# Designs tried in a protein design run: peptides against a protein of PDB entry 5YCA. Part 43

Target 1, 132 residues: chain A of PDB entry 5YCA
Amino acid sequence: RSLPAERNPLYKDDTLDHTPLIPKCRAQVIEFPDGPATFVRLKCTNPESKVPHFLMRMAKDSSISATSMFRSAFPKATQEEEDLEMRWIRDNLNPIEDKRVAGLWVPPADALALAKDYSMTPFINALLEASS

## One batch from the design tools (peptide)

Design b1_p30_2 (made by RFdiffusion4)
Fold by OpenDDE base, seed 3:
Structure b1_p30_2 (fold): chain B 132 residues (1-132), chain A 30 residues (1-30)
Amino acid sequence: as target 1 above (132 residues)
Amino acid sequence: SEEEEYLEFLEYMREEGFISEEVYQLNLEL
């Protein structure tokens, strides 16, 4: 498959040590009508544009938001490009759609596969290892 | 501060469409 042409320069090096990113993660409880859920978040700021995006994990099952990954990795992507990638994820990975939180959420193994494609491996490793 | 970071993430979740307005408002009241 093809991905958007311009990638966030934050992810220029996929081989960096992820451990310094672990303490940058934060846990946050969000209340829903049917009860609370904990998310682990990592703020990722584009070093050129200074625009931040949050990567996010559901603490309970370690699912990662593929949508958050895509939007952070490809800040200039069109909605059409996002839709195409989300369809690819549905067809090739094992996403979960949660009624409480929108977008596609993928299990850790799938998140790491996407991270490799998006050059985000250190960030996803850190997000997965962070405590909740 | 932790409170500012809490609100920043909630706002992001709402603006990016991850959570509904109702969920956003529910969490502002806590």
Scores: peptide ipSAE 0.779, ipTM 0.961, DockQ to the pose 0.954
Fold by OpenDDE base, seed 2:
Structure b1_p30_2 (fold): chain B 132 residues (1-132), chain A 30 residues (1-30)
Amino acid sequence: as target 1 above (132 residues)
Amino acid sequence: SEEEEYLEFLEYMREEGFISEEVYQLNLEL
């Protein structure tokens, strides 16, 4: 597959220690018509553009939003590039689609595979280890 | 503040299309 050319400079070093990021994660309950669900979120600000993106995990099953990962990693990506990557994820990983929250959500192992591809490993490790 | 962060995340989820307007409004009242 072909990923977008420009990557968020926040993710320039995939080898950094993730532990300092764990306390930066926050749990938030979102109320839906059929009841509440808890999400763990991590605010990731592009150090050049200053534009923030949130990485997000569903607390219950530890699913990570692949969509949030992609948009944070590739802030200048086109919708077509995103659609192409989401198709790849559907074809190669094990995503779920939740009626309450849009996009593709992937289990921890898949999230870490994507994190390696997107150079986001410390951030996804922190998000997975954070308490809810 | 925690409230500001709470709203920031809700706004992000709505703007990025993760949640519906209905869900967004529901959580503004909490």
Scores: peptide ipSAE 0.779, ipTM 0.962, DockQ to the pose 0.922
Fold by OpenDDE base, seed 4:
Structure b1_p30_2 (fold): chain B 132 residues (1-132), chain A 30 residues (1-30)
Amino acid sequence: as target 1 above (132 residues)
Amino acid sequence: SEEEEYLEFLEYMREEGFISEEVYQLNLEL
């Protein structure tokens, strides 16, 4: 598959130690009509544009938003490029769709596979290891 | 502050379309 040409310079080095990122994660409870759900979030700021994006994990099942990953990794991507990637994820990984929270959410193993593709492995490792 | 971070994430989720306006408003009241 083809990924967008420009990647967030925050992810220039996929080999960095993830442990310093763990304490930067935060847990947040969001109330929904059918009850609360806890999310673990990691604020990722593009060092050039200064535009932040949040990576997010559902605490209960450790699902990670593939949508959040894509938007953080490829901040200049078009909607068409995102749609194509989401279709690829549906066809090749094991995403779930939640009625409460939009986008595709993938299990940890799939998230790490995407992280490798997007060069953001340290950030996803930290997000997965953070407490909720 | 924790409150500012709470609101920042909530606003982000709404703006990026992860949660509905109704869910956003519900959490503003908490």
Scores: peptide ipSAE 0.778, ipTM 0.961, DockQ to the pose 0.930
Fold by OpenDDE base, seed 1:
Structure b1_p30_2 (fold): chain B 132 residues (1-132), chain A 30 residues (1-30)
Amino acid sequence: as target 1 above (132 residues)
Amino acid sequence: SEEEEYLEFLEYMREEGFISEEVYQLNLEL
């Protein structure tokens, strides 16, 4: 597959220690018509553009939004590029679709595989280790 | 503040299409 050419400079070094990012994560309960669900979120700000994106994990099953990962990693990606990557994820990983929250959500192992591809491993490790 | 961060995330989820307007409004009431 072909990933977008420009990547968020926040993710220039995939080998950094993730532990300093853990305390930056926050748990937040979101109410849905059928009941509450807890999400763990990590605010990631592009150091050049100053545009923030949130990475997010469902606390209960540790699923991570692949959609949010992609948008954070590739801020200038077209919708067509995103659609292509999401199709790849459907074909090659194990995403789940939740009727309450849109996008593709992937289990931890798949999230880490994507993180390697997107050069954002420290951020996903932190998100997975954070308490809810 | 924690409240500001709470709202910021809700707004993000709504703007990016993760949650519906109805879910967004439901959580603003809390």
Scores: peptide ipSAE 0.778, ipTM 0.961, DockQ to the pose 0.925

Design b1_p30_2_s1 (made by RFdiffusion4, then SolubleMPNN; from b1_p30_2, 11 letters changed)
Fold by OpenDDE base, seed 3:
Structure b1_p30_2_s1 (fold): chain B 132 residues (1-132), chain A 30 residues (1-30)
Amino acid sequence: as target 1 above (132 residues)
Amino acid sequence: DELAEYLEFLQSMYDEGFITEEQYQRNLAL
């Protein structure tokens, strides 16, 4: 597969220590028709554009939104490029679709694989280690 | 400002299509 050419400069160094990011994560309860659900969220701001995206983990099964990862990593990606990557994820990883929250959600191991591809490893490590 | 942070996240979820209008409004009312 091919990924978009331009990446968020926030992710210029995949080898940085993730521990300072853990306290920046927040647990958030969202109400749904079948009851409340808790998400762990991490606000990631592009240092050039100042546009934020929230990385998200569902507390119940620790799945992480691949859609949010992609949009944060590739701020200038086209919808076609996103669609192609989501199809690749469906074909090569183990995503789930939740009826309450849209997009593809992947288990921790798959999230870390994507993080390596997107140069987001410190951020996904922090998101996974944060308490809910 | 916990309320401001909550509202920002909720708005982001809705704007990017992660949750429905109904769920957005439900959680605004809480």
Scores: peptide ipSAE 0.760, ipTM 0.957, DockQ to the pose 0.883
Fold by OpenDDE base, seed 1:
Structure b1_p30_2_s1 (fold): chain B 132 residues (1-132), chain A 30 residues (1-30)
Amino acid sequence: as target 1 above (132 residues)
Amino acid sequence: DELAEYLEFLQSMYDEGFITEEQYQRNLAL
């Protein structure tokens, strides 16, 4: 597959130690019609554009938003490029679609596979290890 | 500020289309 050409400079080094990022994660309860759900979130700010994105994990099953990962990693991606990547994820990984929160959500192993592709490994490791 | 951080995250979820307008407003009211 073809990923977008330009990547968020925040992710220039995939070999960084993830442990300093763990305390930056936050648990957040969101209310839905069928009850509350807890998310673990990590604010990731592009150091050049200063535009933030939140990486998100569902506390209950540790699923991570692939959509949030893609948008954070590729700030200049077109909607078409996003759609193509989401199709690839559907075809090659094990995503779930939650009726409460949009986008594709992937289990931890799939999230780490994407993290390698997007050069986000430290951030996803931290997000997975953080307490909820 | 915990409230500010909550509101920022909630706004981000809504802006990027992760949650509906209804869910956004519901959680603003809490």
Scores: peptide ipSAE 0.760, ipTM 0.957, DockQ to the pose 0.900
Fold by OpenDDE base, seed 2:
Structure b1_p30_2_s1 (fold): chain B 132 residues (1-132), chain A 30 residues (1-30)
Amino acid sequence: as target 1 above (132 residues)
Amino acid sequence: DELAEYLEFLQSMYDEGFITEEQYQRNLAL
């Protein structure tokens, strides 16, 4: 597969210590027709564009939004590039499509595999270790 | 400010299409 050419400069160093990011994560309850669900979120702001994206983890099963990861990592990606990557994820990983929240959600091991590809390892480690 | 952070996250979820208009409005009212 081919990933977009330009990456968010926030992720220039994949080897950073993730522990300082853990306290920046926040638990958030969202109400749905079938009841409340808790998400752990991490605000990631592109230092050049100042546009934020929230990385998201479902508290219940620790699934991570692959869609949010991709959009944060590749802010100038086309819809076609996103669609191509989401198809790759469907074909090669173990994504879940939740009825309440859109996009592809992947288990922790898959999230870390994507994080390596997107150079987001510290951020995903922090998101996974944060309490809900 | 917890409220501001909540609203920002909720707005982001809606703008990026993670939740519906109905769910957005539902959670705004809480």
Scores: peptide ipSAE 0.760, ipTM 0.957, DockQ to the pose 0.857
Fold by OpenDDE base, seed 5:
Structure b1_p30_2_s1 (fold): chain B 132 residues (1-132), chain A 30 residues (1-30)
Amino acid sequence: as target 1 above (132 residues)
Amino acid sequence: DELAEYLEFLQSMYDEGFITEEQYQRNLAL
């Protein structure tokens, strides 16, 4: 597959130690009609544009939003490029669609596979290791 | 500030289409 050409400079080094990012994660309860759900979130700010995106993990099953990963990694991606990547994820990984929170959510192993592709490994490791 | 961080996250979820207007308003009221 072909990923967007420009990547968020926040992810220029995929080999960095993830442990300093763990304290940056926050547990957040969101209320839904069927009850509360806890998310772990990590604010990721593009150091050049200063535009943030939040990476998100569902606390209950550790699923991670692939959509948030893609948007953070590729800030200039077109909707077409996003659609193509989401289709690839559907065809090649094990995403779930939650009725409460939109987008594709992938299990930890798939999230780490995407993280490697997007050069986000430290951030996803931190997100997975953070407490909820 | 915890409230500011919460509101920023909630706004981001809504703006990017992760949650509905209804869910956004519900959680703003809390």
Scores: peptide ipSAE 0.759, ipTM 0.957, DockQ to the pose 0.877

Design b1_p30_2_s2 (made by RFdiffusion4, then SolubleMPNN; from b1_p30_2, 11 letters changed)
Fold by OpenDDE base, seed 4:
Structure b1_p30_2_s2 (fold): chain B 132 residues (1-132), chain A 30 residues (1-30)
Amino acid sequence: as target 1 above (132 residues)
Amino acid sequence: SELEEQLEFLRDMYENGYITEEQYQRNLAL
């Protein structure tokens, strides 16, 4: 598959130590009609544009938002590029779709596979290791 | 502050279409 050409410079080095990012993660409860759900979030700011974006994990099953990963990694991606990647994820990984929160959510192993592709490994490792 | 970042997260979720306007407003009121 083809990924967008321009990547968020925040993710220039996939080999960085992830441990300093762990305490930057925060748990947050979101209320839904069927009850509360806890998310672990990590604020990621593009150092050039200064635009923030949150990566997020469902605390209960550790699913990571692949959609949010893609949008953070590729801030100039077109909708067509995103749609193509989401189709690839559906065809090659094990995403779940939640009625409460939109986008594709993937289990930890799939999230780490995507993280490697997007050069986001330290950030996803931190998000997965953070407490909820 | 923590509260400011909580609100920022909610706004991010809403603006990116992860949650509905109804859910966004509901959680703003809490």
Scores: peptide ipSAE 0.789, ipTM 0.966, DockQ to the pose 0.848
Fold by OpenDDE base, seed 2:
Structure b1_p30_2_s2 (fold): chain B 132 residues (1-132), chain A 30 residues (1-30)
Amino acid sequence: as target 1 above (132 residues)
Amino acid sequence: SELEEQLEFLRDMYENGYITEEQYQRNLAL
């Protein structure tokens, strides 16, 4: 598959130690009609544009938003490029679609596979290891 | 502050289409 050409410079080094990122993760409860759900979030700011994105994990099943990963990694991606990647994820990984929160959510192993492709491994490791 | 980041997260969720406007407003009021 083809990924967008320009990547968020925040993710220039996939080999960084993830440990310092763990305490930067935060749990947050969001209220839904059927009850509350807890998410673990990690604020990721593009050092060039200064635009932040939040990576997020569902606390209950540790699924991670692949959509959020893609948008953070490729801030200049077109909707078409995103759609193509999401289709690839549907065809090759094990995503779930949540009624309450849109986008594709993937289990930890799939998230780490995507993280390798997007050069986000330290950030996803931290997000997965953080407490809820 | 933590509250500011909580609000920022909610805004990010809403602006990216992860949650509806109704859910965004609901959680702002909490």
Scores: peptide ipSAE 0.789, ipTM 0.965, DockQ to the pose 0.863
Fold by OpenDDE base, seed 1:
Parts: structure tokens; C-alpha cells; sequence
Structure b1_p30_2_s2 (fold): chain B 132 residues (1-132), chain A 30 residues (1-30)
């Protein structure tokens, strides 16, 4: 597969220690019609554009939003590029579609695989290790 | 503040289409 050419400069170094990012993660309860759900979020700001974006994990099953990862990693990606990647994820990984929150959610192992592809490993490691 | 970031997260979720406007407004009121 092919990924967008331009990547968020926040993710220029995939080898950085993730531990300093753990305290930046926060748990947040969101109310839904069928009850509350807890998400762990990590605010990621593009150092060039100064535009923030949140990565997020479902506390209950540790699923990570692959859609959010992609959009954070590739801020200039077209919808077509996103659709293509989401299709690849469906075909090659184990995504979950939640009725409450849109996008593709992937289990931790898949999230880390994507993180490697997107150069986001420190951020996803931190998100996965943070308390809920 | 933490509250400001909570609201920012909700807005991010809504604007990116992860949650509906109804859910966004519901959580704003809490």
C-alpha cells in the first residue's frame, strides 16, 4: 500500500522514549444513550501548523482509533487516501466498528503495527500504557 | 485547564465526525 507523502512533523522520530508522554494522557468519560464510556486521550499538536488533534483509546477494550491516528499522522491526506488506508486496515488487520463512535478502532497489537507505519510508536505506546 | 481540554476533546470528536451533534451537545451540558 501507499501512504500520503506528507507526514505530521510531530512524528519525525519514531524511536523516542514514550514514557514522558504517559502523564500527558487523560481519561475522560463520555455519555452515550446506552451509558457512559471512558476514553483515554492524548493531545497531539502539529508543531508546524499548531493544530491540535487527539489520539484516543477505549478504556474498556483498549482499542485505538486508527482513523484518528491516520488523520493526525497525515494532516494533508485526501479523503480518497484515507478511504484507501481504512480499506487496507479492514483487509489486513482486525478493526472494530463501534456504533457509538465512528471510524475504525483496532486492538493494541494492530495499533502498534499502524504506529510503526505512521511513525507514531512513542505516542501509541504512551496511550496504551496510560491509566484509565 | 482540564475542563478546557475536556471540551476541546469533545469538540475534536464532533468536528471529526466521531460522535454526533446530539452526543456532543449532551456531553457539553454535563
Amino acid sequence: as target 1 above (132 residues)
Amino acid sequence: SELEEQLEFLRDMYENGYITEEQYQRNLAL
Scores: peptide ipSAE 0.790, ipTM 0.966, DockQ to the pose 0.908
Fold by OpenDDE base, seed 3:
Structure b1_p30_2_s2 (fold): chain B 132 residues (1-132), chain A 30 residues (1-30)
Amino acid sequence: as target 1 above (132 residues)
Amino acid sequence: SELEEQLEFLRDMYENGYITEEQYQRNLAL
């Protein structure tokens, strides 16, 4: 597959130690009609554009929003490029669709696979290790 | 503050289409 050409400079080094990012993660409860759900969030700010995005994990099953990962990694991606990547994820990984929260959510192993492709490994490791 | 970041997260989820407007407003009221 082909990923967008321009990547968020926040993710220029995939080999960085993730441990300093762990305390940056925060748990947050969101209320839904069928009950509360806890999310672990990590604010990621593009150092050039100064635009922040949140990476997020569902505390219950540790699934991570692949959609949020993609949008954070590729700030200039077109909708077509996003759609193509989401299709690739559906075809090659094990995404979960949750009725409460939109987008594709992937289990930890798949999230780490995507993180490698997007050069986001430290951030996803931190998000997975953070307490909820 | 933590409250400001909580609100920022909710807004981010809503604006990116992860949650509905109804759910966004519901959680703002809590």
Scores: peptide ipSAE 0.789, ipTM 0.966, DockQ to the pose 0.883

Design b1_p30_2_s3 (made by RFdiffusion4, then SolubleMPNN; from b1_p30_2, 10 letters changed)
Fold by OpenDDE base, seed 2:
Structure b1_p30_2_s3 (fold): chain B 132 residues (1-132), chain A 30 residues (1-30)
Amino acid sequence: as target 1 above (132 residues)
Amino acid sequence: SELAEYEEFLQYMYDEGFITEEQYQRNLAL
């Protein structure tokens, strides 16, 4: 598959130690009609544009939003490029489509596979290890 | 502040289409 040409410079080094990012994660409860759900979030600010994106994990099953990963990694991607990647994820990984929160949510192993492709490994490791 | 961060995340989720306007407003009121 092909990924967008420009990547968020925040992710220039995939080999960085993830442990300093763990305490930057935050848990947040969101209420839905069928009850509350806890999310773990990590604010990721593009150092050049200063535009933030949040990476998201469902606390209960550790599913991570692939959509949030893609948008953070490729802030200038077109909708067509995103749609293409989401189709690839559907065809090659094991995403979940949650009724309450939109986008594709992937299990930890899939998230780490995507993280490698997007050069986000430290950030996803931190998000997975953070407490809720 | 915790409240500011709480609202910032909700705003992001809403703006990016992760949650509905109803859910956004519901959680802002809490």
Scores: peptide ipSAE 0.767, ipTM 0.958, DockQ to the pose 0.891
Fold by OpenDDE base, seed 1:
Structure b1_p30_2_s3 (fold): chain B 132 residues (1-132), chain A 30 residues (1-30)
Amino acid sequence: as target 1 above (132 residues)
Amino acid sequence: SELAEYEEFLQYMYDEGFITEEQYQRNLAL
């Protein structure tokens, strides 16, 4: 598959130690019609543009938003490029679609696979290890 | 502050289309 050409410079080095990022994660309860759900979030700021994006994990099943990952990794991507990647994820990984929160959510193993492709491994490891 | 961070995340989720306006407003009111 083809990924967008320009990647967030925050992810220039996929080999960095993730442990310093763990305490930067935060848990947040969000109320939905069918009850509360806890999300773990990590604020990721593009060091050049200073535009932040949040990576997010559902605490209950550890699913991670592939959509959030893509948008953080490829801030200049078009909607078409995102759609193509989401299609690839549907065809090749094990995403779920939640009624409460939009986008594709993938299990930890799939998230780490995407993280490798997007050069986000430290950030996803931190997000997965953070407490909820 | 914790409240500011709480609201920032909600705003992001709403702006990026992860949650509806109804859910956004609901959680802001809490």
Scores: peptide ipSAE 0.767, ipTM 0.958, DockQ to the pose 0.915
Fold by OpenDDE base, seed 5:
Structure b1_p30_2_s3 (fold): chain B 132 residues (1-132), chain A 30 residues (1-30)
Amino acid sequence: as target 1 above (132 residues)
Amino acid sequence: SELAEYEEFLQYMYDEGFITEEQYQRNLAL
């Protein structure tokens, strides 16, 4: 597959210690018609553009939004590039499409695989380890 | 503040299309 050429400079170093990011995560309950759901979020600000993106984890099953990861990692990506990557994820990983929240949500192992591809391993590790 | 962060995240989820306007407004009202 072909990932977008420009990556968020926030993720220039995939080998960083993730532990300092853990306390940056926050849990938030969102109400849906079928009941509440808790999400763990991590605000990630592009140091160059200053545009923030939230990484998101469903507390219940630890699924992580692949869409949020992609958009954070590739802030200049086109919709076509995103669609291409999401198709790749559907074909190669084990995503879940939740009726309540849009995008593809992947289990922890898949999230870490994507994190490696997107050079954002520390951030996903922190998101997964954070309490809900 | 916690409330500001709460609303910021909801706004983000809505703006990015993760949740509907209805869900956004519902949760803002809580």
Scores: peptide ipSAE 0.767, ipTM 0.958, DockQ to the pose 0.914
Fold by OpenDDE base, seed 4:
Structure b1_p30_2_s3 (fold): chain B 132 residues (1-132), chain A 30 residues (1-30)
Amino acid sequence: as target 1 above (132 residues)
Amino acid sequence: SELAEYEEFLQYMYDEGFITEEQYQRNLAL
């Protein structure tokens, strides 16, 4: 598959130590009709544009939003490019579509596979290791 | 502040289409 040409410069080095990012994660409870759900979030700001994106994990099952990963990694991507990537994820990984929160959510192993592709491994490792 | 960060994340989730307006407003009121 092909990915968008321009990547968020925040992710220029996929080999960085992730541990300093762990304390930057925050847990937040969101109320839904069927009850509360806890999310772990990590604010990721593009150092050039200063536009922030949140990476997010469902605390209960550790699912990561692939949608948020893609949007953070490729801030100039078109909707068509996103749709194509989401189709690829559906065809090749094990995404979950939650009724409460939109987008594709993937288990930790799949999230790390995507992180490698998007050059954001330290950020996903930190998000997965953070407490809820 | 914790409240500011709380609201910032809710705003992001709403703006990016992760949650509905109803859920956004519900959680802002808490």
Scores: peptide ipSAE 0.767, ipTM 0.958, DockQ to the pose 0.894

Design b1_p30_2_s4 (made by RFdiffusion4, then SolubleMPNN; from b1_p30_2, 8 letters changed)
Fold by OpenDDE base, seed 4:
Structure b1_p30_2_s4 (fold): chain B 132 residues (1-132), chain A 30 residues (1-30)
Amino acid sequence: as target 1 above (132 residues)
Amino acid sequence: SEEQERLEFLRWMYEEGFISEEQYQRNLAL
């Protein structure tokens, strides 16, 4: 697969210590018709554009939004590029689709695999380790 | 504030298409 050429400069160093990011995560309950669900969110701001983006984890099963990861990592990606990556994820990982919250959600191991590809390892580690 | 951050996330989720307008509005009212 081919990932978009331009990556969010926030993720320039995949080797950074993730622990300082843990306390920046926040838990948030969202109400749905079938009941509440807790999400752990991490606000990620592109240092160049100053545009914020969130990474999010479902507290219950620790699944991570791959869609959110992709959009944060590749702020100038086209819809076609996103679709291509999501197809790759479907074909190569173990995503789930939630009827409440759109996009592809992947289990922790898959999230970390994607994080490595997107150079987001510290952020995903923090998101996974944060309290819900 | 904590509430402002909550609302920011909700708005983001809606604008990015992760949740429906109905769900967005529902959660705004909380």
Scores: peptide ipSAE 0.784, ipTM 0.964, DockQ to the pose 0.892
Fold by OpenDDE base, seed 2:
Structure b1_p30_2_s4 (fold): chain B 132 residues (1-132), chain A 30 residues (1-30)
Amino acid sequence: as target 1 above (132 residues)
Amino acid sequence: SEEQERLEFLRWMYEEGFISEEQYQRNLAL
């Protein structure tokens, strides 16, 4: 597959220790018509543009938003590039589509696979280990 | 503050299209 050419410089080093990122994660309850759901979020700011983005995990099943990962990793990606990657994820991984929160959500193993592709391993490790 | 961070995340989710305007407004009021 073809990933966007420009990657968020925040993710320049995929080998960094993830443990300092764990305390930066936060749990947040969001109310939906069918009840509350807890999300674990990690704020990720592009050091060049200073534009913040979030990575997020559903506390209940530990699924990670692949959509949020992609958008954070590739800030200049076109909608077409995103669509192509999401199709790849559907065809090659095990995504879940949630009725409450849009985008593709993937289980931890798939999230780590994507993290490797996007050079986000420390951030996803931290997000997965954070308490909810 | 914690509340500011909560609202920031909600706003982001809405602006990115992860949640509906209705859900955004619902959670603002909480």
Scores: peptide ipSAE 0.784, ipTM 0.964, DockQ to the pose 0.894
Fold by OpenDDE base, seed 1:
Structure b1_p30_2_s4 (fold): chain B 132 residues (1-132), chain A 30 residues (1-30)
Amino acid sequence: as target 1 above (132 residues)
Amino acid sequence: SEEQERLEFLRWMYEEGFISEEQYQRNLAL
């Protein structure tokens, strides 16, 4: 597959220790018609543009938003590029689509596979290890 | 503050299309 050419400079080094990022994660309850759900979020700010994105995990099953990962990693990606990657994820990984929160959600193993591709491993490790 | 961060995340989720306006407004009021 072809990933977007420009990547968020926040993710320039995939080998850094993730543990300092763990305390930066926050749990947040969101109310839905069928009841509350807890998400773990990590604020990720592009150091050049200063535009923030969030990475997020569902606390219950530890699934990670692949959509949020992609948008954070590739801030200048077109909708077509996003659609192409989401299609690849559907074809090659094990995503779920939640009726409450849009986008593709992937289990931890798949999230780490994507993280390697997007150079986001420390951030996803931290997000997965954070308390809910 | 924690409340400001909560609201920031909710607004982001709405603006990015992860949750509906209805869900956004519901959670603003909580």
Scores: peptide ipSAE 0.783, ipTM 0.964, DockQ to the pose 0.914
Fold by OpenDDE base, seed 3:
Structure b1_p30_2_s4 (fold): chain B 132 residues (1-132), chain A 30 residues (1-30)
Amino acid sequence: as target 1 above (132 residues)
Amino acid sequence: SEEQERLEFLRWMYEEGFISEEQYQRNLAL
């Protein structure tokens, strides 16, 4: 597949230690018609544009939002590029479409595979290890 | 503050299309 040409400079080094990012994660409860659900969030700011994006995990099953990962990694991607990547994820990974929260959600192993492709490994490791 | 961060995330989720307006408003009121 072909990923967007420009990547968020926040993710220039995929080999960094993830442990300093763990305490930056925060748990948040969101109410839905069928009850509350806890999400773990990590605020990621592009150091050049200063535009923030959140990465997010469902605390209960550890699913990660692939949509949020893509948008954070490729801030100048077109909607068409996003659609193509989401289709690739559907065809090659094990995504879940949640009724409550839109986008594609992937299990931890798939999230780490995407993280490697997007050069986000430290951030996804931290998000997965954070308490909820 | 914790509350400001909570509201920031909720607003972001809504603006990015992850949750509906109904769910956004529900959680604002809490």
Scores: peptide ipSAE 0.783, ipTM 0.964, DockQ to the pose 0.904

